# Designs tried in a protein design run: peptides against a protein of PDB entry 6O8C. Part 53

Target 1, 262 residues: chain A of PDB entry 6O8C
Amino acid sequence: VGLRYEKISLPKIHPRYDLDGDASMAKAVTGVVCYACRTASTLLLYQELMRKGVRWLVELVKDDYNETVHKKTEVVITLDFCIRNIEKTVKVYEKLMKVNLEAAELGEISDIHTKLLRLSSSQGTIESSLQDISSRLSPGGLLADTWAHQEGTHPRDRNVEKLQVLLNCITEIYYQFKKDKAERRLAYNEEQIHKFDKQKLYYHATKAMSHFSEECVRKYEAFKDKSEEWMRKMLHLRKQLLSLTNQCFDIEEEVSKYQDYT

## One batch from the design tools (peptide; aimed at target 1 Y17 Q192 K195 Y202)

Design b2_p24_4_s3 (made by RFdiffusion4, then SolubleMPNN; from b2_p24_4, 7 letters changed)
Fold by OpenDDE base, seed 5:
Structure b2_p24_4_s3 (fold): chain B 262 residues (1-262), chain A 24 residues (1-24)
Amino acid sequence: as target 1 above (262 residues)
Amino acid sequence: EEEEKKEEEEFKKFIEEVEKEFKE
């Protein structure tokens, strides 16, 4: 579950000249845009941390894969050696059977040979699964982490800085409106300046909210969705690798039972 | 780009309304 944030919207801005109302509105706008700045910063930090986590997890899974491949290779060597030895033994006993010796033992050895061949077949399935995993982890594969660098927001985008600039402009107007409110009545020229500043406030606020929504929130949500999907797949892959490792151990254990006959 | 144009149009309308109120 990604970071939860509250959906924010600008307060209604009335076109009517009202010193008290305009000061209150400006205060509210300042608060909203301030929240947007902080949220954008938090979302960016989260994404950067997630990118580090993604890289870490990729390396971890690659290590798991290599360990599984190593174990599989070990088992294949052991199994093949055991099969070759059993086949030699079978040939010896077949010769002895021609002279009516040790027929019962031949049956047992033959059964072991059959079991080993079945285990060898299972090893082939494990190999196929490992190849599939390798293809998925390879560059350009389905589990590549290229999305982590492409999706979302980045420090180089300077989204927080851009929002902060707009916040500063808005805050300055708010403080002026607070002063205007304290004067209770403005001269004509000051009133015209106030009206003009109100237009500027709206412009900056709208620009800030648009930027926050389109360049911060939307991109973050896309990153979050992709990260969740990718993480789920990677965790499943790790479980698959663990399963394959366990299968190798199981095969090794079975082979060990027959080593006394080799 | 279309959303930016819509926002610009809304802003223009707002400015026009504000200007109308200030002429009173």
Scores: peptide ipSAE 0.024, ipTM 0.447, DockQ to the pose 0.049
OpenDDE base, seeds 1, 2, 3, 4: peptide ipSAE 0.024, 0.024, 0.022, 0.023; ipTM 0.449, 0.448, 0.444, 0.441; seed 2 fails the geometry check

Design b2_p24_4_s4 (made by RFdiffusion4, then SolubleMPNN; from b2_p24_4, 9 letters changed)
Fold by OpenDDE base, seed 3:
Structure b2_p24_4_s4 (fold): chain B 262 residues (1-262), chain A 24 residues (1-24)
Amino acid sequence: as target 1 above (262 residues)
Amino acid sequence: EEEEKKWEKEFEEFIEKVEKEFAE
C-alpha cells in the first residue's frame, strides 16, 4: 500500500537567449514544481493519517493485553482454589488409608492433583509471555510508537509552504516570459532582465526539486518502510495475545472438570 | 494469516474513515 507518484525531473535549461524557448521551458518547469508541491502535500497527509492509525492500533492492542491479563488472573484464582481443595482432600484420604480404606480413590485424587499442578506450571509460562509483551509495548520498548513522531515529514516542517513560495516565484517569471515572447523582441535592458530572471528561475527550480527529493520524498519513504515493519510486528503481537487468551480458556475448561472433587 | 488479513482490513477501513472525515 502507499501513495503512488510519478518520478519527476526538471527539463533541460539551455543557456541560449530564446524568447520562445524560454517561455516553453518556464512553462514546463512550472508544471513540474507544481506537481512536486501537490505531491508533497499528499505525502504529508498520508503520513498524518498513518500516525492517527498507529495511535489507534496501539490503544487497540493495549486493550487486548488488558483483557488477556484479566482472564489470566481469573484462571489463576480458580486454579489455585481448586489445587488447595484437592490438597485438603488428599490429606484426608491419606489419614483414612491408615484405617484400611481402598487405595484406588486416593490414586485418582492424586492424579488429579498432578494434572492441576501441570496446569499451574503453564500459567507461569503465560505470565512470562505477558510480561514480555508488556515490556515491548511500554515506553522505550521495541514496539513503542515514538518512531511515528520522529520519522517522516510533519506539518511543522512547512515543506509544502516552502515549495509553494518557490512555485510562486517560478510562476511569476513564467508569466513574464510569456509577455516577453509576445513582444517578439526586447530592448537591450529588457533582454538583460530576461536573462537574469532565467537564472533566478533555474535557481528556484533547482532548490525546489532538491527540497522535494531530500526533505519530502526521502523522509516519506523512510516513514513508510518503518510503518509497514512496525505494523506487521504489532499484528503479530495481537495474534500472540489471542493465543494466550485461548490458552487461558482451555485451562479454565480443564479445571472445571475437576471442580466436583473440590 | 486469515486473522492478520482481517486486522489489516480493519486498519484500512479506519484510514478510509479518517480520510472521509478530513474531506468534510
Scores: peptide ipSAE 0.025, ipTM 0.602, DockQ to the pose 0.009
OpenDDE base, seeds 1, 2, 4, 5: peptide ipSAE 0.022, 0.023, 0.016, 0.021; ipTM 0.571, 0.577, 0.408, 0.563; seed 2 fails the geometry check

Design b2_p24_5 (made by RFdiffusion4)
Pose (drawn by RFdiffusion4):
Structure b2_p24_5 (pose): chain A 256 residues (1-92, 99-262), chain P 24 residues (1-24)
Amino acid sequence: VGLRYEKISLPKIHPRYDLDGDASMAKAVTGVVCYACRTASTLLLYQELMRKGVRWLVELVKDDYNETVHKKTEVVITLDFCIRNIEKTVKVVNLEAAELGEISDIHTKLLRLSSSQGTIESSLQDISSRLSPGGLLADTWAHQEGTHPRDRNVEKLQVLLNCITEIYYQFKKDKAERRLAYNEEQIHKFDKQKLYYHATKAMSHFSEECVRKYEAFKDKSEEWMRKMLHLRKQLLSLTNQCFDIEEEVSKYQDYT
Amino acid sequence: EEEEKEELEEMAKELEEELEEETE
């Protein structure tokens, strides 16, 4: 979804010299830049938080991986150990009653369990190579896409907002005077240009740098999330597959 | 001084015309 904010544009700046109009215009412009500036700050927060989260979520899946491999090895030393019971040089030269019967069916399941465990390790390694630092789930898009604190985009907007704010405050004063001396009138007309210049620069900066990069980061994250849930479903299927093996071995562990 | 004032009034008219063109 991303941040739901309203897109607010600069009002039309009428060219006439009008102390009342210019004051009302400057106030409206300052407001729009504040909204743009404040919104630009939250976009950066959402990105910075998203990076902190992705980084953390990746490490958590590594814990879910290590937890699973820790039980896969924990169970193998039971399969290979209980196979050493019913399938060693102890169990099974002509013989008819030497145990080749209904227990041989369990030895068959245990052979298929030990072998099926083989491809578990093959798939388990494949997900480790995606969780690895260089793998195809590395959060490299996270440090490339979008804006950063080092970009100083908020403070850059803030510098322009200050120019605009100082002018608005002066335009209030001018409105209060109802008439401006000669030089002051001219300076006021120039400051009106400056105000427009600063505002359009701040607005276009907010658009082409903050929002544009933010949206690029937003789409990269939705694409990375699909890969993440897809891997988490696979790792989970491998975890359950182990508990199954533990379950089907903990039955045959108790013999007579 | 009168020439400077005329030049400033011409410059103000030019600024108003530039602002009208940019806001269109």

Design b2_p24_5_s1 (made by RFdiffusion4, then SolubleMPNN; from b2_p24_5, 10 letters changed)
Fold by OpenDDE base, seed 4:
Structure b2_p24_5_s1 (fold): chain B 262 residues (1-262), chain A 24 residues (1-24)
Amino acid sequence: as target 1 above (262 residues)
Amino acid sequence: EEERRRELEEEMEELEEKMKELTE
């Protein structure tokens, strides 16, 4: 998972003056830096889309959490009501037992009461799990999304624009080198200008590549790694919520079996 | 050669300034 890009490197820049070689080199450099610009733009777009996705997923999981809490609350109310009714019934039957009536029924009701109390205890575990999930999702929690706006590259960094400026400079030199090549030979002054431009080309190219590598690629990779880790944890959390929801339904179903006694 | 070196340094500075302006 993640955006794939090709590893790029600058061609070797020979110090020797060679009009054909210099034009070819300049063309290659232009191509590499062009690719860097496009790649930087794509990497930025990917990160921005991922940030939107992260925010969306956080809201989705929060909604899932709230639904689970709501369901749990409903079950607690139903369970408590059932327990209270069973307790009243137990008291009535206990009084009847004093006159030696309905002993078998009392035993069954008492067993139901015990089962309901066990279910009530399990609610505590569900509550603890929900609290843990809430803590993890809370600001500053283990699943906080603060990393999403901290890691990686941002439009405000203007990395693509910076690279474009360098590309423009490189392209200009490349076009001049094409013209120089077409001349086949240069006068002394023009030759010196060519050599100087070659130094400029080297400078711009090196700057572009360093910027691309250090400010675009490296930061992107860091963002990607964090996003993958976070995403796995979030998906796992959603599964946990689903499990808790199912447990609530199971409890509700079990309680419904005893409603006839209330 | 020394003059050309100075010119290159000036152009580098100008480029850096331009890059800064893009971020302002």
Scores: peptide ipSAE 0.024, ipTM 0.525, DockQ to the pose 0.046
OpenDDE base, seeds 1, 2, 3, 5: peptide ipSAE 0.023, 0.022, 0.024, 0.023; ipTM 0.517, 0.509, 0.526, 0.525; seed 3 fails the geometry check

Design b2_p24_5_s2 (made by RFdiffusion4, then SolubleMPNN; from b2_p24_5, 12 letters changed)
Fold by OpenDDE base, seed 1:
Structure b2_p24_5_s2 (fold): chain B 262 residues (1-262), chain A 24 residues (1-24)
Amino acid sequence: as target 1 above (262 residues)
Amino acid sequence: EEEERRRQEREMEELEREMEEKTA
């Protein structure tokens, strides 16, 4: 998962004065930095979309959690009601047994009571699991989405704009080098300017590539890695919630078998 | 040649400053 981009590198910049070579080099540099600008924009867009997705998923999982909690609560109420009714029945049969009547039926009801108490004990485990999930989803928890705001690149960083400024400078020099090439031979002063502009081009290009690599690509990759890890954990958590919900349904079904005795 | 090199180095430093201002 993630955007694929091509690795880019600057062409070799030869120190030798060569009008044809310098124009060709400048063209290549312009192309590379132009690609960097576009790529930076695309990487930024991806991250912004992912941040939206992260926020959406957090809310979805919170809803799943609340639904599971609700179901658990429903089952607890039903189970408690059933237990209370069975306990009343047990007391009645115990009184009858003292009169030497219906001992076999008391045994059956007592067994049901024991089973219901076991089911009630399982609710404690479900509650503990839900509390763990809640803690993980809480602010500062293991599944907090704070990383999405901290990692990667943001529009406020203005990386695309910064790269565009450098691209503009490079492009200007490139156009000048095209003119210089067309002249075939420069006067001494123009030659010196050309040499100086070549140094400027090198500087701008290097700065652009460093910025792209360090502030765009590296941060994007870090964001991507964290997003993938976080997403896997969130999906696992959703599966856990589903499992807990199913456990609640299983308990409810089991309790329903004994409702005829209540 | 050495004086010209030093001149170019100074001009490059000035360019660096200008670029930092533009990219800030």
Scores: peptide ipSAE 0.024, ipTM 0.574, DockQ to the pose 0.067
OpenDDE base, seeds 2, 3, 4, 5: peptide ipSAE 0.023, 0.024, 0.024, 0.024; ipTM 0.558, 0.580, 0.576, 0.563

Design b2_p24_5_s3 (made by RFdiffusion4, then SolubleMPNN; from b2_p24_5, 13 letters changed)
Fold by OpenDDE base, seed 2:
Structure b2_p24_5_s3 (fold): chain B 262 residues (1-262), chain A 24 residues (1-24)
Amino acid sequence: as target 1 above (262 residues)
Amino acid sequence: DEEERKEKEEEMEKLEEEMKKLSE
């Protein structure tokens, strides 16, 4: 799950003045930081896409919730209607029994009434479960998506741009070192500049790697972990909603068996 | 040579300033 990337490290930078070695080192550093820039960009894109996906999923689950609530309400109305009709029938039969009519039918109707009341009680449990789900999905709830806006890296952080600036500095030095290598020997002043540039290269490279690791990779990993956890919870919630929906259908089916008695 | 050095230093300073602005 998530994007795969390779762990990168800077090559060893030797303090010794060596035109060939310095050019090779600079090339390698340029490559590493270039990879960091590309990777940072990819990681950012992934997170932005995931944020969109999270928002989409939240809306989907809310729709599922509303459908379940609607179905539950329908079943409650149907069940209550059936109960009221059975109760009326019971009263009629009780009156008839006082006039020496058959008691066997009253027993059956009373049993149906008892079963319907049990089904009605189960609706209370479903309602409680739905309320729990609603609270979890509500702003500030356990399944709120606020983390998606807080965790990870964002375009506003300008991480890619910052890395690109450092890469530009490094690349410039690399090109100079390539020229220096071609000259075979440098004048004293040029040699001093080369040495100074090498120090700058080290500084920029170190800064780039630190920024990449601490501000890009670490935050991305935190985002990924949060997203995975949240996603598991959301999938579980959807399963719960499906279960509740199925329970409503089961109750509806059971009630339909008794409608002939009303 | 000295002019070239100064030009490079100025360019680096510009880049550093850009970096600073991006960091704000």
Scores: peptide ipSAE 0.032, ipTM 0.607, DockQ to the pose 0.050
OpenDDE base, seeds 1, 3, 4, 5: peptide ipSAE 0.027, 0.019, 0.021, 0.020; ipTM 0.635, 0.589, 0.591, 0.577

Design b2_p24_5_s4 (made by RFdiffusion4, then SolubleMPNN; from b2_p24_5, 11 letters changed)
Fold by OpenDDE base, seed 1:
Structure b2_p24_5_s4 (fold): chain B 262 residues (1-262), chain A 24 residues (1-24)
Amino acid sequence: as target 1 above (262 residues)
Amino acid sequence: EEEERREKEKEMEELEEEMAKLTE
């Protein structure tokens, strides 16, 4: 589950000159953009933490893979050794059968040999599965983590700083509007300045909100969606590795039953 | 009024430039 945030929007900015209304509006705008700054920072932090988590998980899964490969290799060696020994035994019994007609014992050993060969065939399937997993984890594979450093927002984007600059400008105008409100009535020149500042406030506010929505929120959501999808796939892959490991253990256990015959 | 308008427009341009620098 990704980070939750409150959806924000700018208050309506009325074109009418109203000192009380303009001060109130400016206050509201300041609050909204301030929230945007904080939210942008939080979203950035979340993504950075997720990137660390992604890197960690990749290494973990690689370790799991290597462990599975190691186990598979051990089983292959053991199985091959057992097969070779059984084959030698079969040859001995075949020679004995020619002399002593010990058909029953030879039949049992031959059956074991057949079972071992079947187990050996299953190793090929495990190997193929491991190769598939390896390909998926490899650079350029389906589970590559290249998306993590491409998607979303980054500290280098300086989104928080950009928003902060706009917030500073807006805040300055807000404080001026508070002063203007306190004056109750402005001279003509001051009134004109107030009107221009209101336009400037609108400009900064809209720019801030656009930047927040397009460069922070949208990119965050894209990152979140990709991270969730990737995470599900990685967890599934870990389960596959576990399954393969268990198959190796099962084969090893089965082989151990026949070691007394070798 | 026109002078004030021009000053405000200039200030807005300066802000845009500042923001652009932050992108670098």
Scores: peptide ipSAE 0.029, ipTM 0.626, DockQ to the pose 0.053
OpenDDE base, seeds 2, 3, 4, 5: peptide ipSAE 0.028, 0.027, 0.021, 0.027; ipTM 0.612, 0.623, 0.594, 0.619

Design b2_p24_6 (made by RFdiffusion4)
Pose (drawn by RFdiffusion4):
Structure b2_p24_6 (pose): chain A 256 residues (1-92, 99-262), chain P 24 residues (1-24)
Amino acid sequence: VGLRYEKISLPKIHPRYDLDGDASMAKAVTGVVCYACRTASTLLLYQELMRKGVRWLVELVKDDYNETVHKKTEVVITLDFCIRNIEKTVKVVNLEAAELGEISDIHTKLLRLSSSQGTIESSLQDISSRLSPGGLLADTWAHQEGTHPRDRNVEKLQVLLNCITEIYYQFKKDKAERRLAYNEEQIHKFDKQKLYYHATKAMSHFSEECVRKYEAFKDKSEEWMRKMLHLRKQLLSLTNQCFDIEEEVSKYQDYT
Amino acid sequence: EEEEEAKELEEEYEEWKKEMEEEE
């Protein structure tokens, strides 16, 4: 979804010299830039937080991986150990009662369990190569896409907002005077241009730098999330497959 | 000096005003 904010544009700046109009105009412009500035700050937060989260979630899946491999090895030293019981040089030269019967069916399941465990390791390694630092789930998009604190985009907007704010405050004062001396009138008219210039620059910067890069980061994250849930579903299927093996071996462990 | 600067600012404002009226 991303941040739901309203897109607010600069009002039309009428060219006439009008102390009342210019004051009202400057106030409206300052407001729009504040909203743009404040919104630009939250967009940076959502990115910075997203990145702290992705980093953390990846490490958590590594814990779910290490937890699973810790049981896969924990169970193999039971399969290979209980196979050493019913399938060693102890269990099974002509013979008719030497145990080749109903226990041989368990030895068959245990062989298929030890072999099927083989491809578990093959798939388990494949997900480790995606969780690895260079793998195809590495959060490389996270440090490339979107804006960063080092970009200083908020403070850049803030510098422009200060220019605009100082002018608005002066325009209030001018409105209060109802009439401006000669030189002051001309300076006021120039500051009106400066205000418009600063505002359009701050607005276009917010659009083409903050929002554009934010949306690019937003779409990269939606794409990366699909890959993540797809890997988590696979790792889970490998975890359950182990508890199954543990379950089907913990039955045959108790013999007579 | 101050009168030359004020005339320059007036000319700049008149040019800018015309550009804004054309834009509207």

Design b2_p24_6_s1 (made by RFdiffusion4, then SolubleMPNN; from b2_p24_6, 8 letters changed)
Fold by OpenDDE base, seed 2:
Structure b2_p24_6_s1 (fold): chain B 262 residues (1-262), chain A 24 residues (1-24)
Amino acid sequence: as target 1 above (262 residues)
Amino acid sequence: SEEEEAKKREKEYEKWKEELEKEE
């Protein structure tokens, strides 16, 4: 799960003035920072896609919840109706028993009544479970998706753009160092400019790497970890909903067996 | 002057060089 990226590091930057070495170093730095830019872009895209997925999953689970509630309500109505009918039948048979009629049938009907009451008791457990799920899915609940908006990197952070600016500066210096190398020897003023640019290159590179590691990679990893944890919990909740739905179907099936007695 | 600026940059470079050497 998640995107794989390679750990990158800057090449060693020597303070020694060396036109050939400086050009080579600058090339390497350019490559590293270029990779950082591309990676940052990819990490951002992944997070944005994941946020869409999170929203989609929330809606899906809410739909599942609503369907389960609907089914539960249907079963409760059916069960209550059946219980009421059985109770009426029991009263009739009790009257008949006073005249020594239908004693065996009364026992059977009473047993059915007891079974129905047990089924009715199970509805309380289902209701409690649904309430728990509802609370967890609520805006302030444990499964709220607020983390998806807070954690990680966002387009508004403009991390990729910031890195690109640094890359552009570094690339410009690299091309100048290529030219300097081709000249083989620089005049005093040009040499001083070269040294100054080398210093700038160092600062840009360090800034780029720090920004990449702290603002892109670290935040991405935090987002990834939270997303994985949240996803596991959501999938588990969905399974719980399915279980509750199946329990409702089981109860409905049991009730149907006794409808002939009502 | 351009020469004075170059000398200034040189001094800055030398300071940076010293800092870099300390980090090694």
Scores: peptide ipSAE 0.048, ipTM 0.619, DockQ to the pose 0.862
OpenDDE base, seeds 1, 3, 4, 5: peptide ipSAE 0.045, 0.047, 0.046, 0.044; ipTM 0.619, 0.615, 0.614, 0.616

Design b2_p24_6_s2 (made by RFdiffusion4, then SolubleMPNN; from b2_p24_6, 12 letters changed)
Fold by OpenDDE base, seed 2:
Parts: structure tokens; C-alpha cells; sequence
Structure b2_p24_6_s2 (fold): chain B 262 residues (1-262), chain A 24 residues (1-24)
């Protein structure tokens, strides 16, 4: 999803000297290049806003990551404490069994111990997943936002200003052609100037359209496509973090059931 | 002045004429 703009093209420029036609053509060219300037400005603004959004999203996901790591650490501490307590209990019961006490309770505690150890193993998998996420978010990682600074157009490129300069030149010629039209007939020297100005107009217009297409539109589209891909990956990452958080809560809940036996 | 502007345009025209002749 990006900004919608209309595809623009230059009107046909006829080589024939025609004061009325040339004025009309110049007006149309002025309109097209004016639209290009405005569009380029809008596309630039969009990209700058998106760059801000990207930075914001990165910080948000980093915060989510840190919260998940914190929760995981809390669960690990709780689980380890529970395991140690159960192990102490097992040792006590093993000593009591040597004195002919009931074995039924020892079996239950041993089963709990085994379950807790399995939960502890699952925490290792969560840790590995978090490390992977961290590596992807790190500078130089697969989800680094460095592309946002490289791709697309930037204010430093001065694309809008360059187009505006060309527009100014075109507009000046248009105004002259409007005057020429009003004169109905030009002197020989003025006619020659008009013909050369028409060539200048063509040159400026072509340069403007090429610059707009190659330096504004093309780069914008590349930025848009890359941003969409990156955003999809980031959203997926965020979902993964939520899943890991939920797994931590599930483990915590299960451990809480066994705390009554310690 | 109008004369200065005309002279400027004439000079520009001559420069473009030269450029066009060089491209031919």
C-alpha cells in the first residue's frame, strides 16, 4: 500500500512554427511538469514519514523483546527454585525409605521432578529463539532498518528543487509564447528566438520527465516494495515474540501447580 | 530593461543555435 499517482506523459511537440499551437503546447508541458514537481514532493514526504514509522516500530519491537526476555528470566528462576526444592524432598524421602516408610509419595514426587526437568529443557528452546530474534534485530541483522536510509529518495537529493528549476525555465518560455501569440506576428529575429526557445522547452521538459521517472518514481517504488517486505517480517517477528511470552506464562502456570508439593 | 532582456534572449538564442549546429 502506497501513494497513488497518475502516470504522466508529455504532449506531442510539433516542429512546425505555430504561435497558437506553441503556446498551447507550452501550457500543457508546464502543467505536466508542475504535476511532476508536486508528486515528487508528495512521494518524498511519504518516504520520510515511513522512515519515522520504521524507527518507531523497531523501538517497539525491541521493547517487546526486552519484556519477553525479562519474563523468560523470571520463569527460569522460579523453575530452578522449584526443581531444587523437589530434589531436596526426593533426598529426604529416599532416606526415609531406608527406614520402611511408604513409597507411594516418593513415586509422585519423582514424576513431578521429571516433568519439571522437561519444562526446563523447553526453556532452552525459548532462549535459543530469543537469541535468534536478537541477532535478526541487531545492526547488520536481517531485520536491520539500514535499508530505510539507503533506499528511495531523500531531501539531500534535491529532486524537487531540480524539477522546480526546470519548471521555472519552462514557465518562462510559456509566458513568452503567450506574449508571442498575442502579437499574432513576430519579426524575423523574434521568430528565430521563438524557435530556439521551443527547442529549449523540449530539452527542459524531457530532462524533467526523465528525472522524475528515474530518480523519483523508480526509487520510490523500490522503497515502497522494500518497506512492505520489511514490515511484514517485523510483524511476524512480533507475533513470534508474543508466542514465546505465552509459552513462558504456560510454563509458569504449570510450575505453580507443583509448588504445593514443595 | 526590455532592451536588456531582448539582448539576453538574443545571446541565448545564438548559444542554442551554435549548439544545434554542433549536434548536426
Amino acid sequence: as target 1 above (262 residues)
Amino acid sequence: SMEEEAEKREKEAKEWEKKLLEEE
Scores: peptide ipSAE 0.022, ipTM 0.510, DockQ to the pose 0.115
OpenDDE base, seeds 1, 3, 4, 5: peptide ipSAE 0.017, 0.018, 0.018, 0.016; ipTM 0.468, 0.483, 0.477, 0.405; seeds 3, 4 fail the geometry check

Design b2_p24_6_s3 (made by RFdiffusion4, then SolubleMPNN; from b2_p24_6, 10 letters changed)
Fold by OpenDDE base, seed 3:
Structure b2_p24_6_s3 (fold): chain B 262 residues (1-262), chain A 24 residues (1-24)
Amino acid sequence: as target 1 above (262 residues)
Amino acid sequence: MEEEENERRRKEYEEWRKKLEEEE
């Protein structure tokens, strides 16, 4: 979910001297650049909030990982204990079979032993999966959050402040053009000043819109795209962790069925 | 008074233009 903003463009600036037209043009330019300032501020705020969210999600996923590792460790200990006990039982029965024990009982215990060994083998796969996840979450891993600090716009860039300075210059010229319009006709010297101010207005407006497009909008879009991709990967990883946790619970439940034989 | 203000604005423009040329 990204912020929606309207595509803005500067009005056409006519080179002809026209007090009414120039005042109207200056008003429109002021409006456009004002919108750019507000939009830049909003885009910056959004990115800062997203960066905070990214950090929060990283910590959440690390907690999920730690819980999964803990559960896996618990199951490994329980399983190993059960295997050792069954192996002792098998040895006892093998000795007794030489005297009067039915081969059927030994066969059942041996089957349980085989099943437990298969469960133990699956633990190796879980461990490998956890190691992969850990590597992805590690500094420099595929799911590192370094991009969040690099991509997009930052308060230190002072983009909003830079745009505001340009807006102030534009607004000043607009107010002068309103006064000029009210005079209906300017003397030659005043007319020349008006023409010069019009050139200044164009310069400031072009600079503002270029800065907005290249330094604010473009970088925001890059940040947005990267954040969406990263978030999707992180959510998928959480699902993987949950799956591994569930596998551990399943193994634990199965082992519990055989504890009566130990 | 109006002529002096116009002359001030003209000078401000010339200074601004000079600064732009120096930054380019």
Scores: peptide ipSAE 0.082, ipTM 0.624, DockQ to the pose 0.093
OpenDDE base, seeds 1, 2, 4, 5: peptide ipSAE 0.021, 0.078, 0.079, 0.076; ipTM 0.296, 0.621, 0.627, 0.623; seeds 1, 2, 4 fail the geometry check

Design b2_p24_6_s4 (made by RFdiffusion4, then SolubleMPNN; from b2_p24_6, 13 letters changed)
Fold by OpenDDE base, seed 4:
Structure b2_p24_6_s4 (fold): chain B 262 residues (1-262), chain A 24 residues (1-24)
Amino acid sequence: as target 1 above (262 residues)
Amino acid sequence: EEEKKNEERRKEYEKWREELEKEL
């Protein structure tokens, strides 16, 4: 589950010159854009943390893969050794059977041999599955983490800084509007400046909100969606690896039952 | 001096406004 944020909107900006209203409006705008700045920062931080987590998970899964490959290799060696020993035994008993000796024992050993060969055949399936997993984890594979570096927002985008600049401009106007409010009445030139500041505030605010929505929120949501999808795939892959590992253990256990016959 | 500063600010805003009106 990604970060939750509240939907923000600018207050209505009235065209009327009203020192009290304009100060109140400017305060509200400052609050909204301040929230946008904080939210953008939080969203960025979350994404950076998620990128670290993604890298960590990739390494974890690679370790799981390597462990599974190692276990598979161990089992193959053990199984092949057991098969070779049983085959030698079968040959001995076949020679004895030609002289009408040990026919019952030969049957038992032959059955064991058949079972071991069946176990050996399953190794090919495990190998193919491991190869598939390896291909998916490889560079350019379906589970590559390249998306984590491409999607979302990055510190290099300087979104927070851009918003902060706009917030600073808005805040300055707000403080001026507080002063203007305290004066109760402005001279003509000051009134004109106030009106210009109000327009400037509006443009800064709209620019901030647009930037926040398009460059912060939208990209964050895209990152979140891709992250969730990728995570599901990675979890599934881990389950596959676990299944393959368990199959190797099952084979090893079965082989251990026949080691006394070798 | 304060009046001069206000006049300078006014001129800056007028220029800014003209630029914005051209972009609209």
Scores: peptide ipSAE 0.056, ipTM 0.636, DockQ to the pose 0.130
OpenDDE base, seeds 1, 2, 3, 5: peptide ipSAE 0.022, 0.040, 0.051, 0.051; ipTM 0.298, 0.614, 0.614, 0.626; seeds 1, 2 fail the geometry check

